# Ledger of designs, part 161: peptides against a protein of PDB entry 8YVU

Target 1, 39 residues: chain A of PDB entry 8YVU
Amino acid sequence: PQLCYILDAILFLYGIVLTLLYCRLKIQVRKAAITSYEK
Target 2, 160 residues: chain B of PDB entry 8YVU
Amino acid sequence: TWLTVLKKEQEFLGVTQILTAMICLCFGTVVCSVLDISHIEGDIFSSFKAGYPFWGAIFFSISGMLSIISERRNATYLVRGSLGANTASSIAGGTGITILIINLKKSLAYIHIHSCQKFFETKCFMASFSTEIVVMMLFLTILGLGSAVSLTICGAGEEL

## One batch from the design tools (peptide; made by RFdiffusion4, then SolubleMPNN)

Design b2_p24_3_s2 (from b2_p24_3, 17 letters changed)
Fold by OpenDDE base, seed 5:
Structure b2_p24_3_s2 (fold): chain B 39 residues (1-39), chain C 160 residues (1-160), chain D 39 residues (1-39), chain A 24 residues (1-24)
Amino acid sequence: as target 1 above (39 residues)
Amino acid sequence: as target 2 above (160 residues)
Amino acid sequence: as target 1 above (39 residues)
Amino acid sequence: LLLLLLTTLLYRELEELVKKLIEL
C-alpha cells in the first residue's frame, strides 16, 4: 500500500512534467504554423 | 529525415528498455536480499523463484544495448542482430507478463482465502507485498515489451 | 489501497498516451522546421 | 529549446551511465 502511494506520486509528477512539455511543444507548433502562413 | 527521427526514437526506446531492465533487476535483487524466497510457503513469489527479474532484465538490457549499438554503427549486420534480439526480448516479455499474471492471480486468491484484514499478520503482509511487487514488475514488463516491439517494427522497416 | 492501484493504472495510461502525443508533436515540429529550411 | 537541451543532456548522461554499466 505505501509503495502504491509512492508510485502514484512519481507517476503524478511525471504526468505534470509531460503536460508542461506538451503545452510548450504545442505553442512551438502553433508559432511554426503562423510563420508558415505569413510566408 | 523520417529515418533520422526514427533513429532518435530508436535510441530513446533502447535507453528506456535498458532503464526498465535495470529497475526490474534492482527490484529483483532487493526482494532476494530482504526475503528468503526459498523458505516462503506457496507460489506467491513463483516469478521470483523462476528468476524472471534476472533473466528478463538481462534480455531487455541486451536488446536495448544491441539497438543502441546498431543505431550508432549503422551497419546492416547489426540491424539484423538487433532485430533478432528485439524479437527474442518481445517473446521473453510476453512470457514474463503471462507468469506475472498467474502469480498475481495466486496472490489475490491467497489474500481472499485468508481474509487478510489484519495487515500486521506476517503472512498477509508478505502476500500484499508480493502482490505490490508483482504489479510493479508487470507494469515494467509491459513498458519493456512495448519498447522492444517498437524497436522490432522499426528494425523490420529498415530491412524492407 | 484498491483506489491507489486504479489511480496508478489511470496515471500510467495517461503517461503512455501523453508520451505518444509528445512524440507525434515533436515529429510535426521537426517536419515543419525541415520544410522551412528547404524554402 | 531549453527543454530539448535538458532532454538531450539527460539522454547523454543516461548513455554514459549505460556505457559505464557495460564496462563493468
Scores: peptide ipSAE 0.459, ipTM 0.802, DockQ to the pose 0.044; fails the geometry check
Fold by OpenDDE base, seed 2:
Structure b2_p24_3_s2 (fold): chain B 39 residues (1-39), chain C 160 residues (1-160), chain D 39 residues (1-39), chain A 24 residues (1-24)
Amino acid sequence: as target 1 above (39 residues)
Amino acid sequence: as target 2 above (160 residues)
Amino acid sequence: as target 1 above (39 residues)
Amino acid sequence: LLLLLLTTLLYRELEELVKKLIEL
């Protein structure tokens, strides 16, 4: 059970990091789309 | 195309495969250090007794390293070598998954036979720990196989 | 205990889905960058 | 390019970790 909780903590941290990276990438896509529309 | 995407992420997949292999090796070494598998009665650690964490980690590490080298040098001979290594690693991963599933079934059967309701019983703790480790190794093996298959598809697409 | 394994499976699936979405988003950023460079 | 740089850095760190582990 303790190992399962440690794994959950690692997977949760990984999920948070991926979500932050996804959000940053989504912001970049939006900025690129806006720049492409203004041209 | 999907192939172009996979080609661009080939190095990432290779690194992921190496990382997966290293984690599997670390888990194998931790289990071997904490538990004397040779003295454990039964087939609860059959995957460890078969040496899967060691040879599986080696195969995935070699596949990942070859994939990274192939991407960096962009040479036809390295692409073929990477494809061969990725195919071998995919087969090894599939075999590893099969062994881990068998081990998981045996571990679960052991837990059911002993009606392991009390966590503090040494046998039940060991069976639970084994099941957890096998599940973790199974997930890592699935990730490694997914990486190896993706790299194999990329390599096959470059040869066509 | 069973909840821990279910949580692990959900977090694992979430990680895979996020990775796929990240890859798709990265492709979109690259396509947008190429289109912006050709203009 | 940033992802390639990040992957290269991660690979270098992993190689250093492996070297340290072998020296252990």
Scores: peptide ipSAE 0.478, ipTM 0.805, DockQ to the pose 0.034
Fold by OpenDDE base, seed 1:
Structure b2_p24_3_s2 (fold): chain B 39 residues (1-39), chain C 160 residues (1-160), chain D 39 residues (1-39), chain A 24 residues (1-24)
Amino acid sequence: as target 1 above (39 residues)
Amino acid sequence: as target 2 above (160 residues)
Amino acid sequence: as target 1 above (39 residues)
Amino acid sequence: LLLLLLTTLLYRELEELVKKLIEL
């Protein structure tokens, strides 16, 4: 049971980090698309 | 370009905050429907007795709604209102986290005192269930606070 | 304990979905970078 | 853009649910 709660905490942190990385990557894709259009 | 990105982030954060608030409200209502908190001895459900799932969910919902409305209307007065609401929601979230931590400590102490060796004891099961719900609510509150703080920073950046 | 396992399952699914989205987005950024270099 | 559309639709459904709940 304690292992389950630890796993929940790790998965939660992982989810937050992945969400932040996804947002950053989405911004990069948008910047790349804008740079391609100016060209 | 940065402003349009921030705007999209604000809308997303607002939706996330509303969703978090709805989940917190659902958990609050489920716990209130399944468990007569008034008949449970101890401070295991102190967060529920304080009404945190309800008022916290309301604050997060209002903050998220105001953020979305501010984003859609792009009006200066709405930006200020959203900033105020997000700040209030951030304070509420911080208070909620504090209450949940206190509740978690009390719940953990209760489990320790009752020496829950027998999983089938109704009291131990209720204490474990309460602890699980409180932990889930804590995670949701942290997410809500994170969204509210992010929205507050975005709103402050627009005023500057 | 059962709620913990349910939460783990939900968080795990969320993590997988986010990882897939991240991978797709990373591939898109790479494709955009390659297209920008060929020009 | 599609995700924004989905989030907007979800928000609209949520608003309708809240309105129905208030009428209850």
Scores: peptide ipSAE 0.466, ipTM 0.803, DockQ to the pose 0.031
Fold by OpenDDE base, seed 4:
Structure b2_p24_3_s2 (fold): chain B 39 residues (1-39), chain C 160 residues (1-160), chain D 39 residues (1-39), chain A 24 residues (1-24)
Amino acid sequence: as target 1 above (39 residues)
Amino acid sequence: as target 2 above (160 residues)
Amino acid sequence: as target 1 above (39 residues)
Amino acid sequence: LLLLLLTTLLYRELEELVKKLIEL
């Protein structure tokens, strides 16, 4: 049971980190797309 | 450019908010369906008895929906209305999250009072279950808060 | 304990989905970068 | 606009998934 909670916490943290990374990557893609459109 | 990015982020955040709300609602409904809270002796589920997961999730969903609708209406005449709706949505979301946090704290406090040393007792199982649900709701609330704050920042950025 | 495992399963699934989305986005960024380099 | 469309589609898919999940 404690292991399950620890796993939940790890997975939750991982989810948050992935979400942040996804957001950052999405922003980067958008910036790249905008920069490509201006050229 | 930044506004367009923020706008898409806002929509995504709104969707995330709605999703979080829906998950919270689903969990609330599952808990209500699995646990006859009325039959449980003790205030462990007092937050559930208050219907908190339901109204909180609904409130959060409404906030997310308003945010999405506001963002989707790109008409120039609707820009002011959209900004107003986004701001209202952000405020509503923030308020909903605050209420969620308060209720989660109350639930957590109740669980903490139920110092369950014997996990094999039905009461301890129920307390553990309640704790797990509350933790889950807390995590969902944190996610919702993050989305609402992000939406608020995006909305505020559009107003500046 | 069972709920914890269910939560773990949900979080795990969420993590997988996010990872896939991240990978797709990363591939898109790479494609955009390659296209910008050819240009 | 395309990305907005994509996000809208994703939202719609998510809604459908949620609906399916609720039906389950």
Scores: peptide ipSAE 0.501, ipTM 0.823, DockQ to the pose 0.040

Design b2_p24_3_s3 (from b2_p24_3, 15 letters changed)
Fold by OpenDDE base, seed 1:
Structure b2_p24_3_s3 (fold): chain B 39 residues (1-39), chain C 160 residues (1-160), chain D 39 residues (1-39), chain A 24 residues (1-24)
Amino acid sequence: as target 1 above (39 residues)
Amino acid sequence: as target 2 above (160 residues)
Amino acid sequence: as target 1 above (39 residues)
Amino acid sequence: LLLGILTTLLLKELEKLVEELIRL
């Protein structure tokens, strides 16, 4: 039971970090697409 | 740039695979140290009895190490070796997942049969603990398989 | 306790999906960068 | 940029850890 909660906490943290990274990458892709369209 | 980033991704995947393997070994060692699996009646620890944490971790570790070495040396023979190791690791991971699923089914069946309302009974506690460990190992194995498959795809792409 | 395992499974699936999306996005960023450099 | 640097640093630490594991 305790291991499940620890795993849950780790996975949750990992999910948050990945979500933040994904959002940042998405913003970068959008910026790159805008820059390519202006050329 | 693409090759450089792929290399960084391969290294990262290799490290992730090694880390997963080490965690699996740690869990295997802890379970072997805390529990005498040989004296446990039933197939609750079938994955441990099969030695999956050990051989699985070895395969993942070798695959990860070969992937990292292949990426660092950038030699064609190492790429082939890494691809072979990653393929073998992927097969081992798939087998491990199968064994773990079987173990989970047996553990769940045991919990159901024993009607573990009293969690404090030694048998119910052991079955629950086994289920938890097997689930954790399953997650780690899936992560390892994912990394091995990713490395295999990257290696195959380099050979083409 | 059972809810913990379900949550772990959901978080794990989410982590895998995010990792795949992150990889795809990273590939897209690279393709966009290459296309912008060729212009 | 800072996050990229942090990611690179984390990757370097991970590489060091891998190297230590390889040396064992």
Scores: peptide ipSAE 0.469, ipTM 0.811, DockQ to the pose 0.046
Fold by OpenDDE base, seed 3:
Structure b2_p24_3_s3 (fold): chain B 39 residues (1-39), chain C 160 residues (1-160), chain D 39 residues (1-39), chain A 24 residues (1-24)
Amino acid sequence: as target 1 above (39 residues)
Amino acid sequence: as target 2 above (160 residues)
Amino acid sequence: as target 1 above (39 residues)
Amino acid sequence: LLLGILTTLLLKELEKLVEELIRL
């Protein structure tokens, strides 16, 4: 049971980090699309 | 360039594979140090008896290292070597998953047979602990396999 | 204890899905960058 | 202890790699 909670904590942290990275990447894609449309 | 970004991804996958291997090795070592698997009745630790944490970790480590070296030197012979190592690592990962699933089934069966309502019973505690460790190792093995397969696809793409 | 394992499964699935989405998004960013360089 | 140190080093390398990926 304790190991399960540790795994949950690790997976939760990983999920948060990935979500932040995904958001940043999504913003970059949007910026690139806007720049391509202006050219 | 796309190639530079792909190279960084390969390096990341290689590092992830090495990390996964090290975690598996750590878990294997901890289990072996805390528990005398040879004296445990039943097949609760069948994956450990099979030496999966050790050989699986070695395969993943070699695959990851070769991938990183191949990326750094950008030599054709290293690319082929990395592809071979990644393929071997993928096979090892698949075998490891199979062993872990079998171990999980045995552990769950053991818990069910003993009706482990009393968590403080030594046998029930060991079975529960084994199940938890095997589940963690299974997740790590899946991650390692995913990285190895990704590296294999990248390596195959470079050979075409 | 059972809830912990369920949470682990959900978080694991979420992690896989996010990783796939991140990879797809990264590929899109790269394609956009290449297209911008060729123009 | 050696395995723990090695794991920590690998985690640091992974973090650096993730940071580089974010910066690209």
Scores: peptide ipSAE 0.504, ipTM 0.809, DockQ to the pose 0.103
Fold by OpenDDE base, seed 5:
Formats: C-alpha cells, structure tokens, sequence
Structure b2_p24_3_s3 (fold): chain B 39 residues (1-39), chain C 160 residues (1-160), chain D 39 residues (1-39), chain A 24 residues (1-24)
C-alpha cells in the first residue's frame, strides 16, 4: 500500500513537470511562428 | 502575441480549477453520503468537518469561472476581478493544504496508534479511507493552487 | 488501497498522453526550426 | 457508480481541453 502512494506522488510530480515542459515547448513553437512571420 | 498565449493558458488553468473544484465537490458529497462525519469521533475527518471540500471547491470554481469570463470579454474590470478572485483562491488553497496536511498527520497517527494491521476492522478501514480521501484532496488542492497562482501571475502581468 | 490503484492508473494514463503530446510538440518545434533555417 | 461516471466525464472534458491545446 505504501508503494502505491509513492507511485501516486511520483506520477503526480511527473505530470506537473510534463505540463511545465509542454507549456515551455508551446511557447517556443509560438515564438518560432512569430519569428517566421516577421520574416 | 505573448498576451494571447497567456490568455489561452489562463483558459486552460481556469478549466483545470473548475475541474478540480468539481472533483473536490464530488468527493465531499460522496464522503458526506457514505459516512456520517458528525458521528465519527476524532479528527480524522477534520477537513470535512471544516467544510473544506465545499468552500474550497467554491473558491476554485469562482476563480476559474472569473478567469474564463475575463479572457472571453477582455474587459479591464473583469481582469481586476479575476486577479482578486485568483489571489483569494491562492490563499484559500494554501490554507486548505495546511488543513489537509494536519488532517493527514492526525489520520496517520490514528492508524499508527491503533496498529491497524487488520484492514477489515471498521475503525481502521474508516481511518484508511479518510487518509486516502485526504491525500486525493491534497493533490487536487495543490493542482488548484498551482493554477490559481499561474492565473494570478498572468493577471498581474496584464495590469502591468 | 483500491482508490490508490485507480489514481495510479489515471495518473499513468495522463502521463502517457502528456508524453505523446510533448513528443508531437517537440517534433513540431523541430520542423518549425528547420523551416526557419531554410529561409 | 455516479462518481465514476462523473470522474469519467471530467476526464473526457480534460482530454478535450488537452486536445484543443494541442491543436492550438
């Protein structure tokens, strides 16, 4: 049972990190799109 | 352009807050329907006794709704209102996390004191179930707080 | 304990979906970067 | 059962939101 809670915590942290990385990557795509449009 | 990105992120965060609020309300309703919290001795359900699932869910729902409305109407007065609501929701989320941590500690202490090796004992089952619900609410509260803080930062950036 | 396993399953599925989305977004960023370099 | 259905509905809404975010 303790292993399940630890797994939940790890998966939760992973989900947060992936969300942040996804947001950063989305910002990068948008910046790249803007830079391509100014050209 | 950066504002449009932030607006889309705000809508996503607002929806996440509403979702978190709905989950908290659902858990609160189920716990209230299955367990008579008023008759349970001890502080295992202190967060429920304090009405946290209800008021916390309301605060997150209001914050999320205001964020979505502010994004859709793009009115300055709504931005200020959303910022205020997001700040209030962030404070409420922090308070909720504190209450849930205290409840979790009490629940864990209760399980430890009663040496709940037999899961099928009614008291141990209730304590374990309470701990699981509190942990779930804690995770949801952390997610809600993260979204509220993000929305607050976005709103503060628009006022600047 | 059953709730923990359900939460683990949901978080695991969410993590997989986010990973797939992140990979797709990363490929899009790379394609956008290549297109910007060819100009 | 109602909680399960509601959770599934919420998950579907979240999935739709994620899909919209990807399409954006």
Amino acid sequence: as target 1 above (39 residues)
Amino acid sequence: as target 2 above (160 residues)
Amino acid sequence: as target 1 above (39 residues)
Amino acid sequence: LLLGILTTLLLKELEKLVEELIRL
Scores: peptide ipSAE 0.525, ipTM 0.810, DockQ to the pose 0.113; fails the geometry check
Fold by OpenDDE base, seed 4:
Structure b2_p24_3_s3 (fold): chain B 39 residues (1-39), chain C 160 residues (1-160), chain D 39 residues (1-39), chain A 24 residues (1-24)
Amino acid sequence: as target 1 above (39 residues)
Amino acid sequence: as target 2 above (160 residues)
Amino acid sequence: as target 1 above (39 residues)
Amino acid sequence: LLLGILTTLLLKELEKLVEELIRL
């Protein structure tokens, strides 16, 4: 049970990091799309 | 540009694979240090007794290292080498997953046999702990395999 | 304890999904960058 | 200790790689 909670914490952290990275990447895609549209 | 990005991704995947291997090794060593597996009655820790955390971690580490090396040397020969290494890593990961699944089945069977309604019984606790550790190892192995497969796909894409 | 395992499974699935989405998004960014370079 | 050092080195490389990925 305790190990499960530790794993949960690690997975949660990983999920947060991935979400942040995904958001950043999504913003980059949007910026790239906008730049492409302005040409 | 595309190749450089793929290269960076491959390196990342290789590092991730090595990291996964190291985590698996750490878990294996912790379990071996905390629990005298030899004194535990039953096959609950059969995967640990078989040394899976160690050899599995070694295989993943080697694969990750080979992937990184292959990516760094930028030679056409290295693409084939990387593909081979990544393929070998994928096979190793698959084998590891198989072993872990077998261990999980054994651990689950042990839990069922002992009718572990009372979590406080030492045997039940050990079985549960073993199952948890094996699940964690399985997760790590899946991550390692995922990285290896991703590297293999990237390598195959470069050949194309 | 059982809730912990369920949480682990959910977080694991989330991690996989996010990884796939991240990969797809990265591919999209690359395609967008290539298309922008060819213009 | 060696494993810890190696892990730390790997983590640093991973961090650098993540930073490069973010900058891209």
Scores: peptide ipSAE 0.496, ipTM 0.813, DockQ to the pose 0.098

Design b2_p24_3_s4 (from b2_p24_3, 18 letters changed)
Fold by OpenDDE base, seed 5:
Structure b2_p24_3_s4 (fold): chain B 39 residues (1-39), chain C 160 residues (1-160), chain D 39 residues (1-39), chain A 24 residues (1-24)
Amino acid sequence: as target 1 above (39 residues)
Amino acid sequence: as target 2 above (160 residues)
Amino acid sequence: as target 1 above (39 residues)
Amino acid sequence: LILLILSLLLLKELEELVKQLIQL
């Protein structure tokens, strides 16, 4: 039971980190698209 | 293009807020239906006694809805309204997290004091169940706060 | 305890979906970068 | 049980939204 709660916390943290990384990557794709359009 | 992708992210964040709100509301409703919180002695259900699942869910739902509406209508007045609602939702989420942490500490202390080795004892079961619900509500509140903050940043970026 | 396992399952599924999304987005960024380099 | 079903339905909707986001 305690292991389950620890797993929940780890998975939750992982989800937050992945969301942040996804947002950063999406911003990078956008910057790359803008730079390609100016060209 | 940058605004269009941010818009899609805003919609996703808004939906996440609404979903979080609905889950919180569902948990609140279940707890209110199954447990007579008014008759339970102790601070184990302090967050429920304060009505946090209800008002918190309403705030997150309103914030998410305003974000989606603001994105769809592309009107300047809606952007300001959404920014205000997201800011208010972020503050409410922060307050909710604080209350839930306090409740969690009290619940854990209660479990420790009563040496709840026997899960089948009604008091220990209730304390454990309360702790589980509070932890779930805490995680949902953190997710809601994260979405509200993200939406606030996006809205602020549109005003600049 | 059952709620914990359900939450773990949901978080795990969410993590997998986010990872797949992140991988696809990363591939798109790489493709955009390659296209920008050929110009 | 009803709340569990509702939660599963909400999760399915979220999964569908995520799938739409991937396709975009």
Scores: peptide ipSAE 0.540, ipTM 0.820, DockQ to the pose 0.106; fails the geometry check
Fold by OpenDDE base, seed 3:
Structure b2_p24_3_s4 (fold): chain B 39 residues (1-39), chain C 160 residues (1-160), chain D 39 residues (1-39), chain A 24 residues (1-24)
Amino acid sequence: as target 1 above (39 residues)
Amino acid sequence: as target 2 above (160 residues)
Amino acid sequence: as target 1 above (39 residues)
Amino acid sequence: LILLILSLLLLKELEELVKQLIQL
């Protein structure tokens, strides 16, 4: 049972990190699109 | 184009908040239906006794709905209203997390005191079940808070 | 205990979906960068 | 049951939003 809770915590942290990375990538894609439009 | 993508993200975040609210309400309702919290000895369900699943879910639901409405109507007054609602939801989420942490500590303490080796004892089962529900609610509350904060940042960006 | 395992399964699925999304975004960023360099 | 139906509907909307985000 304790191992299950630890796994939940790890998976949750992983989900948060992936969400942040996804947001950063999305911002980068947008910045690249703006830069390409201004040229 | 960027604004349209941000709008889609706002809608997604609003839906996520509503979903989180609904899940919290579902958990609250299930717990209230299965367990008579008033007859449970101890502070195992302190978060439920405080009504967090109800008011927290309402705040998140209102915030999400206002965000969606604000996005659809593109009115400046709605943006301000949504920002206010998101701020309120963020505060509510923070308060909820605090309550849930306190409840979790009490539940863990209860499990430790009763040395719940016999999982079949009704009290130990109830404490374990409560702890699991509280943990789930905590995760949902964190997700809701993240959504509310994101919407608040988006709304603040539109006012600038 | 059973609820913990269910949560683990949901979080695991979420993590997989986010990973796939991240990979797709990363590919898009690369494509956008290449397009900006050719200009 | 109503809450469950609402939750399923919201989940479906979320899935659709995720699909749209992937296509973008």
Scores: peptide ipSAE 0.509, ipTM 0.812, DockQ to the pose 0.103
Fold by OpenDDE base, seed 1:
Structure b2_p24_3_s4 (fold): chain B 39 residues (1-39), chain C 160 residues (1-160), chain D 39 residues (1-39), chain A 24 residues (1-24)
Amino acid sequence: as target 1 above (39 residues)
Amino acid sequence: as target 2 above (160 residues)
Amino acid sequence: as target 1 above (39 residues)
Amino acid sequence: LILLILSLLLLKELEELVKQLIQL
């Protein structure tokens, strides 16, 4: 039972980190798209 | 284009916040319906007794709804209102996390005191179940806070 | 204990979906970068 | 029941948003 809760915590942290990385990557894609339109 | 994409992100965050609020409310309602918290000995359900699932869900729902409305109407006054609501929801989320941590500590202490060797003992089962629900609510509250903070940052960025 | 395993399954699925989305977005950034160098 | 309907509507909107995000 304790292992299950530890796994939940790890997966939750992973989900938060991935969400932040996804947001950053999305911003980068947008910046790259804008730069391609200005050229 | 950049503003349109920020708006879509704001809407997505608002929906996520509303969803988190609804899940918290559902958990609160299920616990209240299945378990008579008033008859449970100890502070295992202190977060439920404090009404956190209800008021927390309301705050997150209002914040999410205001964010969606702000995006749809694209009015400056709504942006300010959404920023205010998101700030309030962030404060509520922080308070909720604190309450849930306290509840979790009490629940863990209860489990330790009863030395739950027999899982089938009603008290041990209830304490374990309560702990699981509190942990789930804690995770949902953290997600809600994250969405509210993100919406607040987006709203602040629109005002600058 | 059963709820913990259900939560693990949901979080795991969420993590997989986010990873796939992140990979797709990363590929898009790379494609956008390549297109910007060819112009 | 109303809350359940609202939850389902929100879930549907989220699904649509996710689909739009994937298409971008």
Scores: peptide ipSAE 0.494, ipTM 0.815, DockQ to the pose 0.092
Fold by OpenDDE base, seed 2:
Structure b2_p24_3_s4 (fold): chain B 39 residues (1-39), chain C 160 residues (1-160), chain D 39 residues (1-39), chain A 24 residues (1-24)
Amino acid sequence: as target 1 above (39 residues)
Amino acid sequence: as target 2 above (160 residues)
Amino acid sequence: as target 1 above (39 residues)
Amino acid sequence: LILLILSLLLLKELEELVKQLIQL
């Protein structure tokens, strides 16, 4: 049972980090698209 | 293009907030249906006694709905309303997290006092179950707060 | 303990989905960077 | 039951949003 809670915490943290990375990457794709449109 | 994508992100965050609210309501209703919280000794279910799953879910649902409506109608008055609702939901989420942490601490203390090595003991089972539900609600509340804060930042960015 | 395992399963699935989305987005950023370099 | 239906509808909308996000 304790291992399950630790796994939950790790997976939760991983989910948050991935969400932040996804948002950053999405912003980068948008910036690249804008730069490509201005050229 | 960036505005369109931000709009889609707002809608997604709003839906996530509504979903979080519904899950909180589901957990609240399940707990109320299975356990008579009024007869439980101590503050193991203090968050439930305070009605947090209910009012918290309502606040998150309203905030999510307002965010979706604001995004769809693209009206200045709705943007302000969504910002206000998201701010209120963020405050409610923060308060909920605090209550849940306190409840978790009490539940853990209860487990420690009763030396809950045997999971099958009724008191230990109830305390463990309470702790699990509180942890799940805490995670959901953190997710709801994250969505509300994100929507608030997006709304504030649209007003500037 | 059972609820913890259910949460683990949900978080694990969410993590996999986010990882796939992140990979796709990363490929898009790379393609955009290549296209920008060829111009 | 109504809440379940609403939840399923919201899940479908979320899935559609995710599909649109993937297509972008």
Scores: peptide ipSAE 0.493, ipTM 0.811, DockQ to the pose 0.102

